# Peptides against a protein of PDB entry 4N3Y: the designs that were tried, part 34

Target 1, 83 residues: chain A of PDB entry 4N3Y
Amino acid sequence: ETRDQVKKLQLMLRQANDQLEKTMKDKQELEDFIKQSSEDSSHQISALVLRAQASEILLEELQQGLSQAKRDVQEQMAVLMQS

## One batch from the design tools (peptide; made by RFdiffusion4, then SolubleMPNN)

Design b1_p12_5_s4
Fold by OpenDDE base, seed 4:
Structure b1_p12_5_s4 (fold): chain B 83 residues (1-83), chain C 83 residues (1-83), chain A 12 residues (1-12)
Amino acid sequence: as target 1 above (83 residues)
Amino acid sequence: as target 1 above (83 residues)
Amino acid sequence: SELLQRLDALEA
């Protein structure tokens, strides 16, 4: 019967729309999550890069100090030999 | 006294070297962590992108179904009016 | 939602 068929189709349409809206929301949440996750990772990496750079500065300073210390020892040893 | 000074400098040199090696190790660990973290994030993002794409396919299918359902309802309503 | 609005219009 046509009238009953129409009502059935209207219900199906409503159900389909509900599912569509739900899926759209889910997709949006997923995209937002991806975006946020990427941003968080980027920020974390940036912070770690800065720490690595700080460590590099320290390494360079230590290397300089080590080289100088070596020279100082050598100089003092030379003085010792002459005494 | 020169001899004592030399011994002191030698100790300082050893200490500096130990610190240098430690710092070098720490830097390497940091760099490894950054690399691994970035890779992990990249893999996760890729997986999420695939899920988003799957959702997009579903959305498109649902939209098609919804449009068709609407047309079906309209057609049946027209038949109803003519009956 | 545009779809919802169109659906509501159809059901009216």
Scores: peptide ipSAE 0.075, ipTM 0.500, DockQ to the pose 0.017
Fold by OpenDDE base, seed 5:
Structure b1_p12_5_s4 (fold): chain B 83 residues (1-83), chain C 83 residues (1-83), chain A 12 residues (1-12)
Amino acid sequence: as target 1 above (83 residues)
Amino acid sequence: as target 1 above (83 residues)
Amino acid sequence: SELLQRLDALEA
């Protein structure tokens, strides 16, 4: 009968509304997660980049040191040969 | 003496070279890590974005469904009042 | 929610 049909439709509407609200919440949580995740990743990557840059500086310093050390050894070898 | 000095310098040079090679390896590993990490993050973010978009579609469908359901209920209520 | 409020109004 019509009354029962109306009640059924009202129930369906209630259920749909509940699902809608749940889905809206889930969507918001996902958006928040994406934002936070990207920020965290960006910070981590930046930190790693800085670390890599520090290593680059160290490598350059070591290369210069090695070149100088080689020259020093060669100079001392020359002195040794003269003695 | 000079001979001992030369040997010491040679040792220092060897140690410096070892350190340089180690540091170069470490730098390369860092660069590889950054590259891989960014790719992984990008893929994960993209997947989450797609999921969020799917939720958006679902929300829109639910909203339309709710509007229609409301109209259906109101129509049936009118019928009920007439009976 | 607004939808819930509207639904409650219909059910009353």
Scores: peptide ipSAE 0.073, ipTM 0.498, DockQ to the pose 0.015
Fold by OpenDDE base, seed 3:
Structure b1_p12_5_s4 (fold): chain B 83 residues (1-83), chain C 83 residues (1-83), chain A 12 residues (1-12)
Amino acid sequence: as target 1 above (83 residues)
Amino acid sequence: as target 1 above (83 residues)
Amino acid sequence: SELLQRLDALEA
């Protein structure tokens, strides 16, 4: 019966529409998630970069200090040897 | 004593270097994570888009079918009324 | 690393 077919199609249409809306919502949520996640990670990376740069500065300072300390030790030893 | 200072600086330098390397590694891992996560999500979104498009096609077909079914019912009723 | 190489040189 055509009437029954119409009812069936109406139900199918509702179901399809619900699925479409759900899919669109899911897509949007996923896009939002990616955007937020990327931003969060970007900030974390930036913080890590700054931390690394600070460590690099420290390393350079320590290297310089170590070199100077070594020279100082050598000079002291030279004095001792001359006494 | 300068000798002790040198030893201390050497230790500090090693520690600083370890920290630097760790930080750089962590940064790289985070970047890799973002890249991979983004790719995964992008694929998911693409799949959802295709699914949504398929649903849209179905909806259009159902709407057309529903309209036709409605017309058929109306025609049948007209015939009945003429009998 | 280059830094470690320099450190090793200082320790030598």
Scores: peptide ipSAE 0.049, ipTM 0.456, DockQ to the pose 0.018
Fold by OpenDDE base, seed 2:
Structure b1_p12_5_s4 (fold): chain B 83 residues (1-83), chain C 83 residues (1-83), chain A 12 residues (1-12)
Amino acid sequence: as target 1 above (83 residues)
Amino acid sequence: as target 1 above (83 residues)
Amino acid sequence: SELLQRLDALEA
């Protein structure tokens, strides 16, 4: 019966439309999530990089200080020896 | 007193060395963390991108189906009218 | 750093 077929097709059309809208929404949410996640990660990594750089600077300063301290100790020992 | 100065310098030298080693360790841990975090994020994002692509394909299929369904309904209506 | 500052102070 053609009439019944039309009714069935109309239902299928409505269902398809609903699914389409749902999928569109889900897709958009996923894209938004990806974007946000990427941005958040980028910011976090940037912060950690800066922190690592600070540590690197400190390392270099400590190395310099250690070298100087060694020299200072040697100098003081020399003074002791000559006295 | 020179002797006391030497002792103080020796202590400071030891402290500096300890701090140096600690900082080196901390720096390495930070670098490792950054690397791992970046890799983890990359993998997660890749997975989500694939999922989004799947949704996109589904969207296109649904759009096609919806269009066809509409045509089918119209065709059935035409049949009803001529009968 | 604090330690470096102390070292510098001692050398001064």
Scores: peptide ipSAE 0.077, ipTM 0.499, DockQ to the pose 0.020

Design b1_p12_6_s1 (from b1_p12_6, 5 letters changed)
Fold by OpenDDE base, seed 2:
Structure b1_p12_6_s1 (fold): chain B 83 residues (1-83), chain C 83 residues (1-83), chain A 12 residues (1-12)
Amino acid sequence: as target 1 above (83 residues)
Amino acid sequence: as target 1 above (83 residues)
Amino acid sequence: SSAEQLIQEALA
């Protein structure tokens, strides 16, 4: 009977709508998660970059200092050899 | 003494280098993680989109069917009232 | 998203 068909279709329509809404919600949540994750990671990366840059500067300074110190030692040795 | 300074600087240089290398590695790992995570999520989103699209099509079909069924019921009622 | 908007329009 057509009446029974109508009722069945109404139920199916409700179910389909519910699924669609759920799927859209799930998609949105996933997109939001990705966005947030990317932002959080970006901040962490930035911090790491800064740390690396600081280390680079330190290395340059230390290398410069070490080179100078080595030169000083060499000069001292030269003086001793001439003494 | 300069010699002691040299040794100290050498140690500090080693430590700085180690930290720099570690930091660069950590940064790279994080970047790789983000990239992989994004790709994985993208695939999931695509699947959800397809699911939503399927639901949309289903809804359209059901709505069409329901409308037709309702019309049929109305016609039946009209016939009964005229009988 | 554009897809979600299209779906909503189709359901309206």
Scores: peptide ipSAE 0.089, ipTM 0.487, DockQ to the pose 0.068
Fold by OpenDDE base, seed 4:
Structure b1_p12_6_s1 (fold): chain B 83 residues (1-83), chain C 83 residues (1-83), chain A 12 residues (1-12)
Amino acid sequence: as target 1 above (83 residues)
Amino acid sequence: as target 1 above (83 residues)
Amino acid sequence: SSAEQLIQEALA
C-alpha cells in the first residue's frame, strides 16, 4: 500500500535528518576542539621557549663563573708552589 | 675554598644542561604532537563533511519520494471517492 | 545505528 510506503519514507526522512544534524554537530565540536587545543598548545610552547631561553642564559653565566673559578684556583696553586 | 666552589659550579652546570635538554625535548614533543593531531583531525573533518553531504543528498531524494508518494495516495483516494 | 544503515543502503 502506498500509504504504508509514505509512512516508511517519513521515518527514513526523520532518521536522515537526525543523522545530518548529528554529523554537523560532530564536525563543529571537532573544529572547536582543534581551535581551543591549538591555542592552549601555542601558549604552552611559548612558555617552554621562555624557559629554554632562561636556561641558556643561566648556562652562559655558569660557564663564565666556572671559568673564572678555575682560573682563581690555578692562581692560588701557583702562589702556593712558589712559597 | 675555591676548589669546592668549582665543584659546586660544575654540578650546577650539569643540572642546568639537563634542564635545558629536557625543555628542548618537551617542546619538540609538543610540536610533533600538535602536528600529528592536526593532520588526523583534518582527515576526520573531511570524512564528516563527506558524510554530511551524502546525508543531504539522501534527504533530497527522500523528500522527492515522499512528495510523490503523497500525491499517489491522494489520487487513489480521489478515485475511490468518485466510485 | 539504524539511521546510518538506512543511509548506506539508500546510497548504495
Scores: peptide ipSAE 0.130, ipTM 0.497, DockQ to the pose 0.036
Fold by OpenDDE base, seed 5:
Structure b1_p12_6_s1 (fold): chain B 83 residues (1-83), chain C 83 residues (1-83), chain A 12 residues (1-12)
Amino acid sequence: as target 1 above (83 residues)
Amino acid sequence: as target 1 above (83 residues)
Amino acid sequence: SSAEQLIQEALA
């Protein structure tokens, strides 16, 4: 009976060790994933922010161009009316 | 000729306006995407961090269990040697 | 990390 009990405990110990090692691996993989995901997300967001900034610059340029074009049209209209 | 020039400028103005509106829409969509992506990433990372913490707790529990089991096995081994 | 080291020590 005692011998059987010892064997049972040894089995339990082995099982616990196996589970422990598995969990340690899972934890490490999760930590690595979090780190990598965070870095990737940060880089992607930065790129998108830069793109948005470029779009903003383009919008400003288009606004200026449109305003100038509007003025030009008005000037030409004035010329037409004068003749 | 002047009439044709005015018509050309009007066309250019319309084209510029169309492009401006399109770019404004694109910018807004990009900003919304960045915001949503950031929120989603943050939530996902938080969930993964919590999972990692849970794993750490489990590791500690397993360590304690294993240590106790080891002691128990040693005690039983001692009993066996005494008889 | 630190917990992992403690576990390894317990298993040794």
Scores: peptide ipSAE 0.068, ipTM 0.459, DockQ to the pose 0.041
Fold by OpenDDE base, seed 3:
Structure b1_p12_6_s1 (fold): chain B 83 residues (1-83), chain C 83 residues (1-83), chain A 12 residues (1-12)
Amino acid sequence: as target 1 above (83 residues)
Amino acid sequence: as target 1 above (83 residues)
Amino acid sequence: SSAEQLIQEALA
């Protein structure tokens, strides 16, 4: 019966529409999540970069200090040996 | 004592180096995670897009079918009323 | 397609 077919099609249309709406919503939510996650991660990465940079600076200074200290020790030893 | 300073600096250098290495590793891991997550999400989004597209096509076809079915019913009614 | 299948089911 055509009437029954109409009703069936109407039901299917509603179902399909619901599915479409759900899918669109899910897609949007996922995109929003990715955007937010990316921003959060970006900030975290930036913090880590700064930390790494600070460590690099510290390392350089410490290396210089260590080298100088070693030189100083050697100089002191030399002086003592000359006495 | 300069000797003690040297030892202290050496220890600090090791510690700083460890921290630097850790930070660099963490940074890389985070970047890798973001990359992978982005790829995964991209695939998921693509799947959802396809699903949405399929639903849209279905909706269009169902709407057409529904409209036609309604027309058919109306035609049948008209024929019956003419009898 | 899945959509076509659904349509056919609806018309059957």
Scores: peptide ipSAE 0.125, ipTM 0.499, DockQ to the pose 0.028

Design b1_p12_6_s2 (from b1_p12_6, 7 letters changed)
Fold by OpenDDE base, seed 2:
Structure b1_p12_6_s2 (fold): chain B 83 residues (1-83), chain C 83 residues (1-83), chain A 12 residues (1-12)
Amino acid sequence: as target 1 above (83 residues)
Amino acid sequence: as target 1 above (83 residues)
Amino acid sequence: SRAEQLVQEALA
């Protein structure tokens, strides 16, 4: 009877160990996934930041151009009114 | 002609602004997504750690039980040999 | 296996 109890405990131990190993594996896989995903996202964010900065530069240039064009129109109108 | 140039620049400015806003929005959404995903994963990892720890405790208890069972068998065998 | 090793250790 005690012999059977030992065998039962051995089985339970093996099962528990399997569950432990599975849990540890799942944890590791999750950590690896997050790490990889985060790295990919970080690269994408950086790229988008650069894109946004480029757009900002373009906007500033266009605004300056617009201001210049406005001034040119005003100057021409002034000349016309002075004639 | 200058008037037309102003209108053209205004259009380009609006388009550039739209692109800028879109890029900024995309960046923000990505950051928000990563933040949320990371938090979710963190919780899951923590839960798995706790599960693993519980399994470890179970294994230790089973090992102790196994050792006790072994000792019991050995004691019984000793008694039989002494008879 | 690790499980077998643990069992062996417990039986030692």
Scores: peptide ipSAE 0.146, ipTM 0.473, DockQ to the pose 0.025; fails the geometry check
Fold by OpenDDE base, seed 5:
Structure b1_p12_6_s2 (fold): chain B 83 residues (1-83), chain C 83 residues (1-83), chain A 12 residues (1-12)
Amino acid sequence: as target 1 above (83 residues)
Amino acid sequence: as target 1 above (83 residues)
Amino acid sequence: SRAEQLVQEALA
C-alpha cells in the first residue's frame, strides 16, 4: 500500500537524518580532541625540554667545578709533599 | 692546616661527583620521557585521525542515503497524489 | 562547516 510505503520512507528519512547529525557531532568532537591533545602535549613537551636544558646547564657547571676541585686537590697535595 | 684542607677538598670532590652523576641520570630520564611521550602522543593522534576519517566516510554515506530517501519519498508522494 | 554543508546539501 502506497500510503504505508510513504510512511515507512519518512521514518527511514528521519532515522537517517538523526544518524547523520550524530555522526557529525562525533566527528567534530574527535577533531577537537585531536587538536587539543596535540596542543597540550606540545606544551608539556616544551616544558620538559626546558627542564632538560636546565639540567644540562647544571651538568656543565658541575663538570667545571669538578675539574677545578681536582686541580685544587692536586695543588694542595703538591704543597703537602713539599713540606 | 694543609692536611685538613686536602681532606676537605677531597670531600668536596666526592660530593661534586655524586651530584654530577645524579644530574646526568636526571637529564637522561627527562630526555627519555620526552621521546616516549612524543611517540605515544603521535600514535594516539594518528589513531584518532583515522577514526575521524572513518566518521567522515560514514557521514558522506549517510548524506547519500538521505538524498536518496528524499527522492524516494517525493516519488511516492507523486504516486499517491495521482491516485 | 563541512558537516553543515553536507546536511544542507542532503536536505536541499
Scores: peptide ipSAE 0.102, ipTM 0.475, DockQ to the pose 0.042
Fold by OpenDDE base, seed 3:
Structure b1_p12_6_s2 (fold): chain B 83 residues (1-83), chain C 83 residues (1-83), chain A 12 residues (1-12)
Amino acid sequence: as target 1 above (83 residues)
Amino acid sequence: as target 1 above (83 residues)
Amino acid sequence: SRAEQLVQEALA
């Protein structure tokens, strides 16, 4: 009966709409996730860059200290040799 | 004694060098981590973008199907009314 | 909203 067919099609329409809404929600969630993930990664990378920069400063200080220590050793050795 | 001072300074020099090497290694590891993290994030985001694009296609198909279903219902209702 | 617009388009 045509009436039964109409009812069936109405059900199919509702099902399609439900699926559409679900898919739209999923799409939005994915977009939000991508945005959030990108922001999180950016922040984390920035923090690590700062950490690396701090390490660079430390390395420079250590290098200078090492050079000075070397000079100090040489100076003390010179004094020792003169004693 | 100056000799003892020289020995102490030599030890300090070795310690400084060890610390320098460790810090250099740490810096390299951080740089590698940043690079790897960025690549991982990029790949993950790309995959999610593809997923979102697939969802877009599905949404378009669902929209078309929904519109067609609506038309089908209307057509069947018209037939029913004519019966 | 974006969702409402898409639904409206789907039902058009």
Scores: peptide ipSAE 0.083, ipTM 0.474, DockQ to the pose 0.043
Fold by OpenDDE base, seed 4:
Structure b1_p12_6_s2 (fold): chain B 83 residues (1-83), chain C 83 residues (1-83), chain A 12 residues (1-12)
Amino acid sequence: as target 1 above (83 residues)
Amino acid sequence: as target 1 above (83 residues)
Amino acid sequence: SRAEQLVQEALA
């Protein structure tokens, strides 16, 4: 019967719409997740880069200290040899 | 005493070298971590982008189905009105 | 890095 067929098709239409809306939401959530994940990773990497740069500064300071210590040892050894 | 001073400075030199080597290792580990983390995130994002694209295809299919269903309902309703 | 190079040179 035509009336029954119409009702069936109306139900199918509603079901299709529900699925469409669900899929649209899922896609949006995925896109939002990608964006957020990318931003979080970027921020983390930036922070770690700064940390690495701080380590670079420390390395330079330690190098200077090591060089100075070496010179001091050499100087003291020279004094010792003269005594 | 000069001899004692030399020995002290030699110890300080060794300690400074040890700290320097440790810091160098730490810096390298940080750089390696940054690189690995960036690559992992990039791969993950790429995979999720593909997933989002698959959802886009599904959305298009569902949209087409919904539109067709709507047209079918309209057609059947027209037939019903004529009867 | 530059620091690593300098350290390597200093220790050589």
Scores: peptide ipSAE 0.106, ipTM 0.472, DockQ to the pose 0.111

Design b1_p12_6_s3 (from b1_p12_6, 6 letters changed)
Fold by OpenDDE base, seed 3:
Formats: sequence, structure tokens, C-alpha cells
Structure b1_p12_6_s3 (fold): chain B 83 residues (1-83), chain C 83 residues (1-83), chain A 12 residues (1-12)
Amino acid sequence: as target 1 above (83 residues)
Amino acid sequence: as target 1 above (83 residues)
Amino acid sequence: SSAEQLVQQWLS
């Protein structure tokens, strides 16, 4: 029955359209997610790099302090030896 | 008392060294985290891009199918009109 | 002195 065939095709068409719309939305969401994720990661990385750089400065200061402290101990030892 | 001063400096030296070691470890952990995070994000993005590309293919197929279905309905309609 | 010896040991 041709009428039934037409109705069936109409249903299929609607279903296909629904799927198409869903797929288009999903694709857009994925693209948006990729963009946002990349931006978020980039910012986080930058922040962590800055933290690492700050730690580097601290490391240098600590190393210098440690060396100086060692020298100070040696100097005090020399004073003791003079006693 | 010079002896006490020396002992104090020894303690300070140990404390400074401990802090130095901690800072070095923290810095390394941050650097490792940055590297790993970047790699993870890159892989995830690549995977999502592939998914998006697959969706694009599906979209094209759905669009073609939809167009064909429409034509089929029209053809069947023409058959009905001949009846 | 004992203190001096201890410091020297620590520095070694």
C-alpha cells in the first residue's frame, strides 16, 4: 500500500532529521569543548610555569644561604680554635 | 658562647638543606605535572577531533539520506497521484 | 676541644 510506504518514509525522514540535529549539536559541543579545554590547559600550564620559576628563585636563594651558612660555621669554628 | 652559635648554625644548615631538597622535589613534580598534563590534553584533543571528524562523516551521510528520503517520498506521492 | 672536634667531624 503506497500510502503506508509514504507514511513510513515520512517517519524515517523525521527520525533522520532528529539524528542529524543531535549529531550537529554533539559536534559543536565537542568543538567547543576542545577549544575550552585547550585554553584552560594553556592557562594552567602558564600558572604552573610561573610557580616553577618562583621555586627556581627560591632554590637559588636557598643554595646561596646554605653556602653562606657553611662559611659562617667555618668562621665560627676558626674563632673557637683561637680560644 | 661560641659553641652554642656553631650548633645553632649547624641546625640552620640542616633545616635549610631540608627545605632545599623539598623545594627541588616540588619543582620537579611541577615540571613533570606540566609535561604530563600537556601530553594528556593533547591526546584527548586528538581523540575528540577524530570523534568530531567521524560525526562530520555521519552528518554528510545523514544529509544525503535525508535528501534521498525526501525524493523517495515525492516519488511515492507521484505514484499516488497517478492512482 | 670536644666542641671543635665535633664541628670538624660535621664539616668532613
Scores: peptide ipSAE 0.030, ipTM 0.439, DockQ to the pose 0.013
Fold by OpenDDE base, seed 1:
Structure b1_p12_6_s3 (fold): chain B 83 residues (1-83), chain C 83 residues (1-83), chain A 12 residues (1-12)
Amino acid sequence: as target 1 above (83 residues)
Amino acid sequence: as target 1 above (83 residues)
Amino acid sequence: SSAEQLVQQWLS
């Protein structure tokens, strides 16, 4: 019966539309999530890189200090031997 | 007293060395963390991109189906009007 | 009918 067929098709159309809208929403949410996650990760990495750089500077200073201390000990020992 | 000064400097040298080693270890751990975090994030983003792409394909199919269903309803209604 | 109105909307 044609009338019943039309009603059936109308229902199918509505169902398809509902699914389409749902899928569009899901896709948008995923895209938003990716964007936010990427930005957050980028910021975190940048912060950690800066921390690592600061640590590197400290390392250089400590190495320099260590070398100087070593020389100081050697020099003092030389004084001991001379006295 | 020279002897006491030497002992003091030796202690300072050891302390500086210990701090240096600790700092080097900390730096290495941070670098490892950054590397691992970056890789994990990259993998996660790739997976989500694939999911979004799959959703997009589904959207296209649903849109096509919706258009066809719309045409089907129109055609059936035309039949009704003709009868 | 409602169905006819729907069709008219699609034709517009």
Scores: peptide ipSAE 0.036, ipTM 0.440, DockQ to the pose 0.015
Fold by OpenDDE base, seed 4:
Structure b1_p12_6_s3 (fold): chain B 83 residues (1-83), chain C 83 residues (1-83), chain A 12 residues (1-12)
Amino acid sequence: as target 1 above (83 residues)
Amino acid sequence: as target 1 above (83 residues)
Amino acid sequence: SSAEQLVQQWLS
């Protein structure tokens, strides 16, 4: 019976559309998640880079101190050799 | 003996400085790695977002098709009811 | 169908 067939098709199309809308929503949520994850990762990496740079500054200062200490030792040694 | 002590200290300072320079280099390499990793991740995420958006476009088109099909079925049903 | 064509185009 054609009328019944048409009604069945209408129901199926409604269900298909509902599922499609759900899928679209899920996809949008996925896109948003990926975008947010990217931002979070970017911020975290930036923080780590800054921390690494801070450590480098400290290392540079320590290196300068060690170099100066070396020079001081050399000076003392020179004085001793001349004594 | 003071002279020997001074020589020993000089050696130790040289070794400490060498190690410090190595550490600084390692830290720089780490910073570079983190920076590069961030860039790589950013590019990958961007690609995934674009792919997700492409899928969304397809879903939108399919949804439009399904909606139109639904309307067509409804029209056919209306004709049948009036016959 | 038109829908199938769209899918195939997207996959190409």
Scores: peptide ipSAE 0.015, ipTM 0.444, DockQ to the pose 0.039
Fold by OpenDDE base, seed 2:
Structure b1_p12_6_s3 (fold): chain B 83 residues (1-83), chain C 83 residues (1-83), chain A 12 residues (1-12)
Amino acid sequence: as target 1 above (83 residues)
Amino acid sequence: as target 1 above (83 residues)
Amino acid sequence: SSAEQLVQQWLS
């Protein structure tokens, strides 16, 4: 019976090793995926941040221009009323 | 012409605002995705770590058992040879 | 015997 026990344990050991190896591989792949995904997303976020900043600057400039234009129109209207 | 300039700027301002809002939304969604993805992946990794640890323990136990079984077989063989 | 074979295998 001892012989049979040895054979059984040998099989179990092989199975355990296979499972361990598989698990280690899966773990590593997942970690790699997370790392890569994070990096990719970070780059995209950075790009969007830059775009947002550009838009903010544009908005400020446009607001300034619009305000000035409004004032110019008002001034011209005032002049016309005086004549 | 000033009137036309004002109207043009108003349109541009609206467009800029729309773009800004869209960009902000996209940015936020991406950040949320990253956060959620990271959490989900972290949970999976943790599970795999636990499985790997269990496998390691099993392997150690099996190795111990196998070694003992081998010794037992050898001892039995020695006894048989003596008789 | 089979047991002997196993032992020989492990000792090699």
Scores: peptide ipSAE 0.030, ipTM 0.458, DockQ to the pose 0.013

